Peptides against a protein of PDB entry 6IDX. Designs and how they scored, part 215

Target 1, 380 residues: chain A of PDB entry 6IDX
Amino acid sequence: KELAKLSADVTFATEFINMDGIIVLTRLVESGTKLLSHYSEMLAFTLTAFLELMDHGIVSWDMVSITFIKQIAGYVSQPMVDVSILQRSLAILESMVLNSQSLYQKIAEEITVGQLISHLQVSNQEIQTYAIALINALFLKAPEDKRQDMANAFAQKHLRSIILNHVIRGNRPIKTEMAHQLYVLQVLTFNLLEERMMTKMDPNDQAQRDIIFELRRIAFDAESDPSNAPGSGTEKRKAMYTKDYKMLGFTNHINPAMDFTQTPPGMLALDNMLYLAKVHQDTYIRIVLENSSREDKHECPFGRSAIELTKMLCEILQVGELPNEGRNDYHPMFFTHDRAFEELFGICIQLLNKTWKEMRATAEDFNKVMQVVREQITRA

## One batch from the design tools (peptide; made by RFdiffusion4, then SolubleMPNN)

Design b2_p21_8_s4 (from b2_p21_8, 16 letters changed)
Fold by OpenDDE base, seed 1:
Structure b2_p21_8_s4 (fold): chain B 380 residues (1-380), chain A 21 residues (1-21)
Amino acid sequence: as target 1 above (380 residues)
Amino acid sequence: MEESIKAQIKRLKEWNKKTLS
């Protein structure tokens, strides 16, 4: 206890480290000897002293042994009764992951997100916060390929459900520290959209063009079997499609693929449109047909609106940016659905369409409508 | 990456201070 308190002092820490004191602390953890009276309390103070000493940045985190890492990971992965040891072990692992890529690799082999989920099912919000913080650290330090795997894993679906039920819908108010960790998790999850956001449409890719054609089919040929492959469309069919793409509200109604060559939002806008058309088909058809039947210049251009809305949502959610300090603005809806971004798009495109009608907007008012919609989204 | 890491380290340090207090 005294050592833990004194370890917060930089002068003491420097002297203690120079005497190889930190090595002694690590060996105490490595030994795992439960034979001492008050072992749990002693271990908790040992871990506290270790953290405080390391916080001075005098010693590299890479000095720790694999045995030490395994012991700390063991305290997190094994059902332990001692909350004080668990809390400090989570904090140590978080710090290790953040400070060393080598330690990240070792820790990622010893613990899984699934093991950390058990620590979210407790009533202790501090334990929950440190568990999410460690998940966030692992997510942040993971290679890009592994981040996608982590996000797609059943563990993430389960994690979202557990966070929703035990943290967000919990009987306790969410503290600032937890709100920050939820924000971080949200940002790291949305950063997986960056690839699609920065992917340009290839106007020559037939598969990508077929998606645009499918949007047209869903809107205008709802009863037509998709088995009618867009065969060699006669000039009359091409002219018909140009009219349909104009009614869909694409800027380039001759070649709508050109509207998706701008990054951001690139292909992410097309993904959102396709999701809306397939998952919320009635809403999609309604929005398109209500505007395609207007001859009064008050038509809302769906295609253009969907692209610019996707871009705006990426800006609001800071897609491709790292989590910053002091932000605590998490959205509970992002824990309710696997495709929360696409669902948000579906809500916001309806809001945009409504706002366009209420404003009696024309194509010249497009930027004004988008600004009003931005304000509505950011205040919600 | 640096700001997020710094944020998490700062949070950890603040918690340590509260725990020692």
Scores: peptide ipSAE 0.015, ipTM 0.411, DockQ to the pose 0.695
Fold by OpenDDE base, seed 3:
Structure b2_p21_8_s4 (fold): chain B 380 residues (1-380), chain A 21 residues (1-21)
Amino acid sequence: as target 1 above (380 residues)
Amino acid sequence: MEESIKAQIKRLKEWNKKTLS
């Protein structure tokens, strides 16, 4: 206990480290020997002193042995460990993952996200916070392939559900530290959208053009009796499609693929539009047809609006940015659905369409509408 | 990343101070 207190002092820490004191602490953990009286208390103070000493940055985290890592991981993965030991072990693993890629690799072999999720199903918010912090560290340090696997895994769906039910909807106030970890998790999750946000559409890719054509089909052919004979000449068909793409509100109604060449939001906007069209088809058709039937210059251009809204949402959510210190603004809605970004887009595009109507906007008012919508989204 | 580490360090120090008080 006294050592743990003194370890916060840089002068003491320097002297203690120079005496190889930290090596003695690591060996105590490595031994795993429960034969000492008050072992749990002694171990808790040992781990505290170790953390305080390592926090000075005098000693590299790479000094730790694989046996030490296995012992610490064991305190996290084993049931019925003392709460004080568990909490410190989570903090040590978090620090190891953040400070060393080599330690990340070793830790990722010893623990699973599933084991960490079990520590979220407790009444102790501090344990929950450290468990999420370790998950966030693992997610942040994961290679892109493993990060995508973590995001797609059942563990991620389960993680969101557990966080929602046991943390967010818990009968206790969310502390600042927990709110920060939820913010971090949200940011890291949305950063998975960065690739699509920065992917330009290839106007020559037929598969991508077929998606745009599918948007047209869903909007306009769903009501069309199949009896309109396919025999009208190629020119009439091209002219018809150009009209349809104009009614869809694309900026380039001749070649809508060109609207998706700008990054951000690139292909992410097309993904959102396709999701809306397939999952919320009635909403999509309504929005498109309400605006396509207008000749009063008050048409809300769906295609342009969807692209700019996707870009705006990426800006609001800071897609591609690293989590900032002191931020604790998380959105509970993002833990309610697997496709939360696309669902948010679907809500916001309806809000945009409503706001456009209420403002009696024209194409000249587009930026003003977007500014009002931004304010509405950021205040919600 | 550096800021995130500093925040975690700060959190840990605050926790240690609370736990050791």
Scores: peptide ipSAE 0.017, ipTM 0.428, DockQ to the pose 0.488; fails the geometry check
Fold by OpenDDE base, seed 2:
Structure b2_p21_8_s4 (fold): chain B 380 residues (1-380), chain A 21 residues (1-21)
Amino acid sequence: as target 1 above (380 residues)
Amino acid sequence: MEESIKAQIKRLKEWNKKTLS
């Protein structure tokens, strides 16, 4: 107990480390000797002292033995561990993962996300916080392939559901530390969009062109009078499509694929548009047709707006950026749906369309509308 | 009744306020 308290002092820590004190603490953990009266309390203080000593950054985390790692991982993966030991073990594992790639690899073999999720189903917010912190650490340090697997896994849906139900919708106020970990998790989740945000459309890729054509089809073929005989020559069809792409509000009416060659937002904008068109078809059609039927130059260019809105959302959400210390702003909406970014886009594009109408905007007002929409989103 | 965008944003704001307070 006194050691744990004194270990927070850098002078004491330096002297204690110089006396191989950390080695003694690690051996106490490694021994697993339950023979001592008050073993759990002693162990909790030992782990506290160890963590406080290591937080001074004097000793490398790579100094710890495999046996030590297995003992700490055991306290997290095994049932019926004292809450105090569990809390400190989670914190130690987080620090190990963050500070050493070699320790990350070992820990990732010993602990599953499923085991960590079980620690979210408790009433102790500190345990929940450290469990999310360790998940975040594992997610941050995972190779790209494993990050994507973690993101696509049933574990992520389950994780979001548990966070939503047991943390966010809990009857307890969310502490600053938990809010920070939720922010971190959100940022790490949004960073999965970076690949699509930085993917340029290939104008020669037929599959990508077919998506643009599908957007046209969904918007206009439902109203196409069957009298448009399939026999109009290829040129008339091209001219028709150019008109349709103009009505869709693409900047390049001849080749809309060119609008998606700029990164950001690249293909992510097209993904959002397609999601809107398929999942919220009535909303999509309404937005497109309401603007396509206007002859008053007050048409909201949907295609251009969708691209610029996607870019704006990426900027607001800081897609591709690392989480910052001291930020605690998270969006609970992102824990409610798997496609929360696309759903946010769908809400924001309706807001944009409404704002455009309310402002009686023209194409010259585009940047002004976008600025107003940005303020509305960021103040929301 | 499809919750108005304003109501959705307000709900999101109120939820953010409740969760951040």
Scores: peptide ipSAE 0.006, ipTM 0.375, DockQ to the pose 0.024
Fold by OpenDDE base, seed 5:
Structure b2_p21_8_s4 (fold): chain B 380 residues (1-380), chain A 21 residues (1-21)
Amino acid sequence: as target 1 above (380 residues)
Amino acid sequence: MEESIKAQIKRLKEWNKKTLS
């Protein structure tokens, strides 16, 4: 107990480390000897002292043995561990993962996200916080292939549901530390969109062109009486599609694929449009047809608006940026849906369309509308 | 009645609040 308290002092820590004191603490953990009547209390203080000593940055985290890692991971994976030991073990594992890629690899072999999710299903917010912190650390340090696997895993859907039900909708006020970890998880989740945000459309890719054609089909062919199929001329079809792409509000009416060659938002904008068109078809058709039927120059260009809105959302959500230590702003909506970004886009595009009407905007007002919409989204 | 930008922001906030509740 006194050692754990003194270990917070850098002068004491330096002298204690110089006396190989940290090695003694690691050996106490490695021994795993449960035979002492006060073992749990002693172990909790040992882990506290170890963490406080390591927080001074005097000793590299790579000094720890595989046996030590396995013991700490064992305290997290075993259901019948004292809460005080569990909390400190989660914190130690987080620090190990964050400070050493070699330790990350070893820890990722010993623990699963599923085991950490079990620690979210408790009433103790401190345990929940450290469990999310460790999940965030594992997600941050995972190679790109494993990050995508973690994101696509059923575990991630379950994780969001558990966080929503047990943390966000919990009967307890969310502390600053938990809010920070929720923010970090949100940032890391949205960083998975970076690849699509930075992917340029290939104008020669037929599959990508077919998506744009599908947007046109959903908007215009769903109401077209089969009798008005215009005759066989390839040129008339091209001219018809150019008109349709103009009504869809693409900047390049001849080749809408060119609108998706700019990164950001690249293909992510097309993904959002397709999601809206397929999942919220009535909303999509309403937005497109309401603007396509206008002859008064007050049409909201859907295609351009969707691209710029996607870019704006990426900027607001800081897609591709690392989490900042001082931030604790998270949006609970991102834990409510598997495709929360696309759902947010669907809400925001409706807001944009409405704001455009309210402002009686023309194409010249586009940037002003976007500024107003940005303020609306960021103040919500 | 065209819902004002302020009313939309309020609805978005209320929706966020309802999604939280």
Scores: peptide ipSAE 0.006, ipTM 0.382, DockQ to the pose 0.019; fails the geometry check

## One batch from the design tools (peptide; made by RFdiffusion4, then SolubleMPNN)

Design b2_p22_1_s1 (from b2_p22_1, 16 letters changed)
Fold by OpenDDE base, seed 3:
Structure b2_p22_1_s1 (fold): chain B 380 residues (1-380), chain A 22 residues (1-22)
Amino acid sequence: as target 1 above (380 residues)
Amino acid sequence: MDASIQAQIKRLKKRNKEVNSK
């Protein structure tokens, strides 16, 4: 206890480190020996002193043994560990992951996100916060391949549902630090969209062009079997498609693929449109046909609107940006949906279409509508 | 990457001090 208090002083810490004091503390953890009276209290103070000493940055985190890592990981993975030991063990693991790529690799082999989920199912918000902070540290330090695996594990309904039910919908106010960790998790997850946001459509790729054609088919040919397109001459067919792409509200209604060559939002806009068309087909068809049947110049251009909205959502969500210190603004909807970005797009495109009508907008008002929609989204 | 990691480390240090002060 006294050592843990004194370890916060840099002068004491320097002298204690020079006397190999950290090595003694690490060996106490490595021994795992429960034979001492008040072992749990002694261990909690040992871990406290270790954290305070390491926080001075005098000693490299790479000094820790694999046995030490396994003991600390054991305190996190074992059920019914003392809360004080668990909290400090989570903090030590977070520190190890953040400070060393070598320690990250070793910890990622010993601990799974699934094991950390159990620490979210508790009524202690401090434990929940440290568990999410460790998940965020692992996510931040993961190589790109492993980051996608972690996102897929997070996209498992389980982690999101646990956060939603035990943290967000908990009977207690969310503290600033928990709100920050939820924000960090959101940012790190949406940053996986950066690749698609920066991917230009290739107008020569037939598979990508077939997606645009599928958007047209879903909107206008919903009752027609794709097999029964009568052999109407190539010119009539081209003229028909140009009309359909104009009704879909593409800027380049001759070659809609050109609208997706701008990055951001690149292919991510096409992904959102395709998701809307397949998952929310009635909503998609309604939005498209309601605007395509207008002859009053008040039609909302769906294709252009969807592209600019996708770009706006990327800007609002700061896609490609690292989490900022002091930010704590998270979207609860991120934890309610498997495809939260695409679902957000589906809500916002309906809001845009409504706002366009309410404003009696024309194509000249487009930027003004987008500004109003941005304000509506950022206030929600 | 580095600035965000440093910010997280700084918050962790702050959290640890707040816990150890109780």
Scores: peptide ipSAE 0.211, ipTM 0.839, DockQ to the pose 0.781
Fold by OpenDDE base, seed 1:
Structure b2_p22_1_s1 (fold): chain B 380 residues (1-380), chain A 22 residues (1-22)
Amino acid sequence: as target 1 above (380 residues)
Amino acid sequence: MDASIQAQIKRLKKRNKEVNSK
């Protein structure tokens, strides 16, 4: 206890480190010897002293053994651990992950996001904060190839449901630090959209063109079996499709694939359109048909609107940007659904279509409508 | 990436101090 208090002093820390004091503390953890009276209290103070000493930045985190890492990971994985030990163990793991890529690799093998979920179900917001912060640290240090796997773990309905029910809808006000960690988690999750946002459509890729064809089919041929899409469209069918692509509100009525060559938003706009068409089919058909039946120049171009709205949402959500230290603006909606971005798009495209009608907009008013919609989205 | 990591380290150190002051 006294050592843990004194370890906060830099002068004491320097002297204690020079006496190999950290090595003694690490060996106490590594030994795992439960034989001492008051073992839990002693261990909690040992971990506290270790963390305070290491936080001075005098000693490299790379000095820790694999046995030490396994013991700390073990305390986080055990269901019946003292809260003080758990808290310090989470903090030590976060410190190791953040300060060393080598330690990150070792910890990522020993700890899963699934093991951290149990620490989100507790009423202690400090434990919840350390658990989310450790998840964020693992996400920040993950190589690009593993970020998608981590995100898929976040896309798990279970984790999102637990965060929503136990953290966001918890019986306690969300503290500023928890709000920041939720913001960081959201930003890191949205950065996975960057790949699709920066992916250009290949106008020659038949599979990508078939998605645009499916959007047309869902809007205009809702009763037609997709198996009867005759690949050999006669010139008369191509002319019919050009009309349909105009009615869908694409800028390039001849080759709508060209509208998705601009990055951002690239293929992410097509993903959003396809999601809307498949998951919210009635809403999609309604929006398309209401505008396609207009002869008064007040038709809202759905395809163009969907692309520019996707781009706008990427800008508002700062897709591809790293978390800012000063921000704590998390969106609870992103914990309600696995495809929360596409659901947000589906809400915002309806808002855009409504705003277009209310403004009695024409194609010349497009930028003004988008500005009004931006203001509406950013105030919500 | 480094700036976000450094920010997270700074916040962690702050959280640790706040816990130890109780």
Scores: peptide ipSAE 0.544, ipTM 0.951, DockQ to the pose 0.867
Fold by OpenDDE base, seed 2:
Structure b2_p22_1_s1 (fold): chain B 380 residues (1-380), chain A 22 residues (1-22)
Amino acid sequence: as target 1 above (380 residues)
Amino acid sequence: MDASIQAQIKRLKKRNKEVNSK
């Protein structure tokens, strides 16, 4: 206990480290010797002293043995009665992950996100904070291939549901540190959209062209009288599709694929439109038909609007940007749904369509409408 | 990436000190 307090002093820490004091502390952990009276209390103070000593940055984290790592990982992976041991073990793991790529690799083999989820279900906000912070550390240090897997694991309903129910909707005010860790997790999760945001459509890719055709089909073939016999020549079909793509509000009515060659938002805009069309079909059809039936210059170009809205949402959410130290703004909505970005798009495209109508906008007012919508989204 | 990692390390050290002060 006194050692743990004195270890906060840099002068004492330097002298104690020079006396191989850290090695003694690591050996106490490595021994796992439960035979000592008050082992749990001794261990809690040992871990506290170890962490304070290491936090001075005098000794490399790479000095720790694999046995030490396994003991610390064991305290996190097993039900421990002592909250102090658990907290210090989470902090030590986070420190090891952040400070050493070699230790990250070893820890990533010993600990799963699933084991850390159990520490989010507790009422102790400090434990919850350390658990989310360790998840964030693992995410930040993961190689690109494992980042996608971790992100897919975060896309598992379970982690988001637990964060939502036990952290965000908890009966306790969220502290600034927890809010920051939730922000970090959100930013790291949104960075998965960066790949799609930066993916250009290939106009020659038939599968991507079939998605655009599916958007047309969902909007217009549901109302097409069966009298449009499949026998009208290929040119009449092309002319029909050009009209349909104009009614959909694409900028390039002849080849809508060209509208998705600009990055950002690239293919992410097409993903959002397809999600809207399949999951919120009635909303999609309503938005398209309300604009396609207008013979007036007040048609909202859905295709163009969807692309520019997707780009604007990426800018607002800072997709592809790394977490900033000073921010603590997280969006609870992103923990409510698996496809929360696409759901946000679906809300915002309705807001855009409403705002367009209220402003009695024309194609010349497009940028003004987008600015008003931006202000509405950023104030919500 | 390094700046975000260093920010997390700094925040972790701060959290650790706040716990040790209790």
Scores: peptide ipSAE 0.543, ipTM 0.950, DockQ to the pose 0.879
Fold by OpenDDE base, seed 5:
Structure b2_p22_1_s1 (fold): chain B 380 residues (1-380), chain A 22 residues (1-22)
Amino acid sequence: as target 1 above (380 residues)
Amino acid sequence: MDASIQAQIKRLKKRNKEVNSK
């Protein structure tokens, strides 16, 4: 106890480190000897002293053994650990992950996000904060290939549901630190959209062209009795599709694939359109047909609107930007759904279509409508 | 990446001190 207090002093820490004091503390953890009376209290103070000493930055985190890592990971994976030990163990793991890529690799083998979910299901907001912060540290230090796995683990309905129900909708006010960790987790999750946002459509990829054709099919062939397909030649079909792509509101109604070659938003806009068309088909058909039947120049160009809205949402959500130290603004909506970005797009495209009608907009008013919609989204 | 990691380390150290002061 006294050592843990004194370890906060830099002068004492320097002298104690020079006496190999940290090595003694690490060996106490490594020994795992539960045989001592008051072992839990002693261990809690040992971990406290170790963390305070290491937080001075005098000793490299790379000094820790694999045995030490396994013991600390063991305290986090055990269901009945003292809250003080658990808290210090989570903090030590976060410190190891953040300060050393070598330690990250070892910890990522010993700990799963699934094990950390159990520490979110508690009433202790400090434990919840350390658990989310460790998830964020693992996500920040993950190589690009493993970031998608971390994403998929976050996309697991379980982690999001637990955060939503036990943290966000908890009966306790969210502290600034928890709000920041939720913000960090949200930003890191949105950065997974960056790949799709920066992916150009290949106009020669038939599978990508078939998605655009599927958007046309869902909008126009769902109401067409199959009996009225006139057997007229390939050119009339191309001319028919050009009309359909114009009614869909593509900028390049001859070759809609060209609208998705600009990055941002690239293929992410097509993903949003396809999601809307498949998951919210009635909403999609309504938006497209209501604008396709207009001859009055007040048609809202769905394709152009979807692309520019996707780009706007990426800008608002700062997709591809790293978490900022000073921010704590998280959106609870992003914890409610597995495809929260596409759901947000589906809400915002309806808002855009409504705003377009209310403004009696034409194609010349497009930028003004987008500005109004941006203000509406950022105030909500 | 490094700036976000350093920010997270700084916040962690602050959080640790706040917990140890109770």
Scores: peptide ipSAE 0.539, ipTM 0.950, DockQ to the pose 0.884

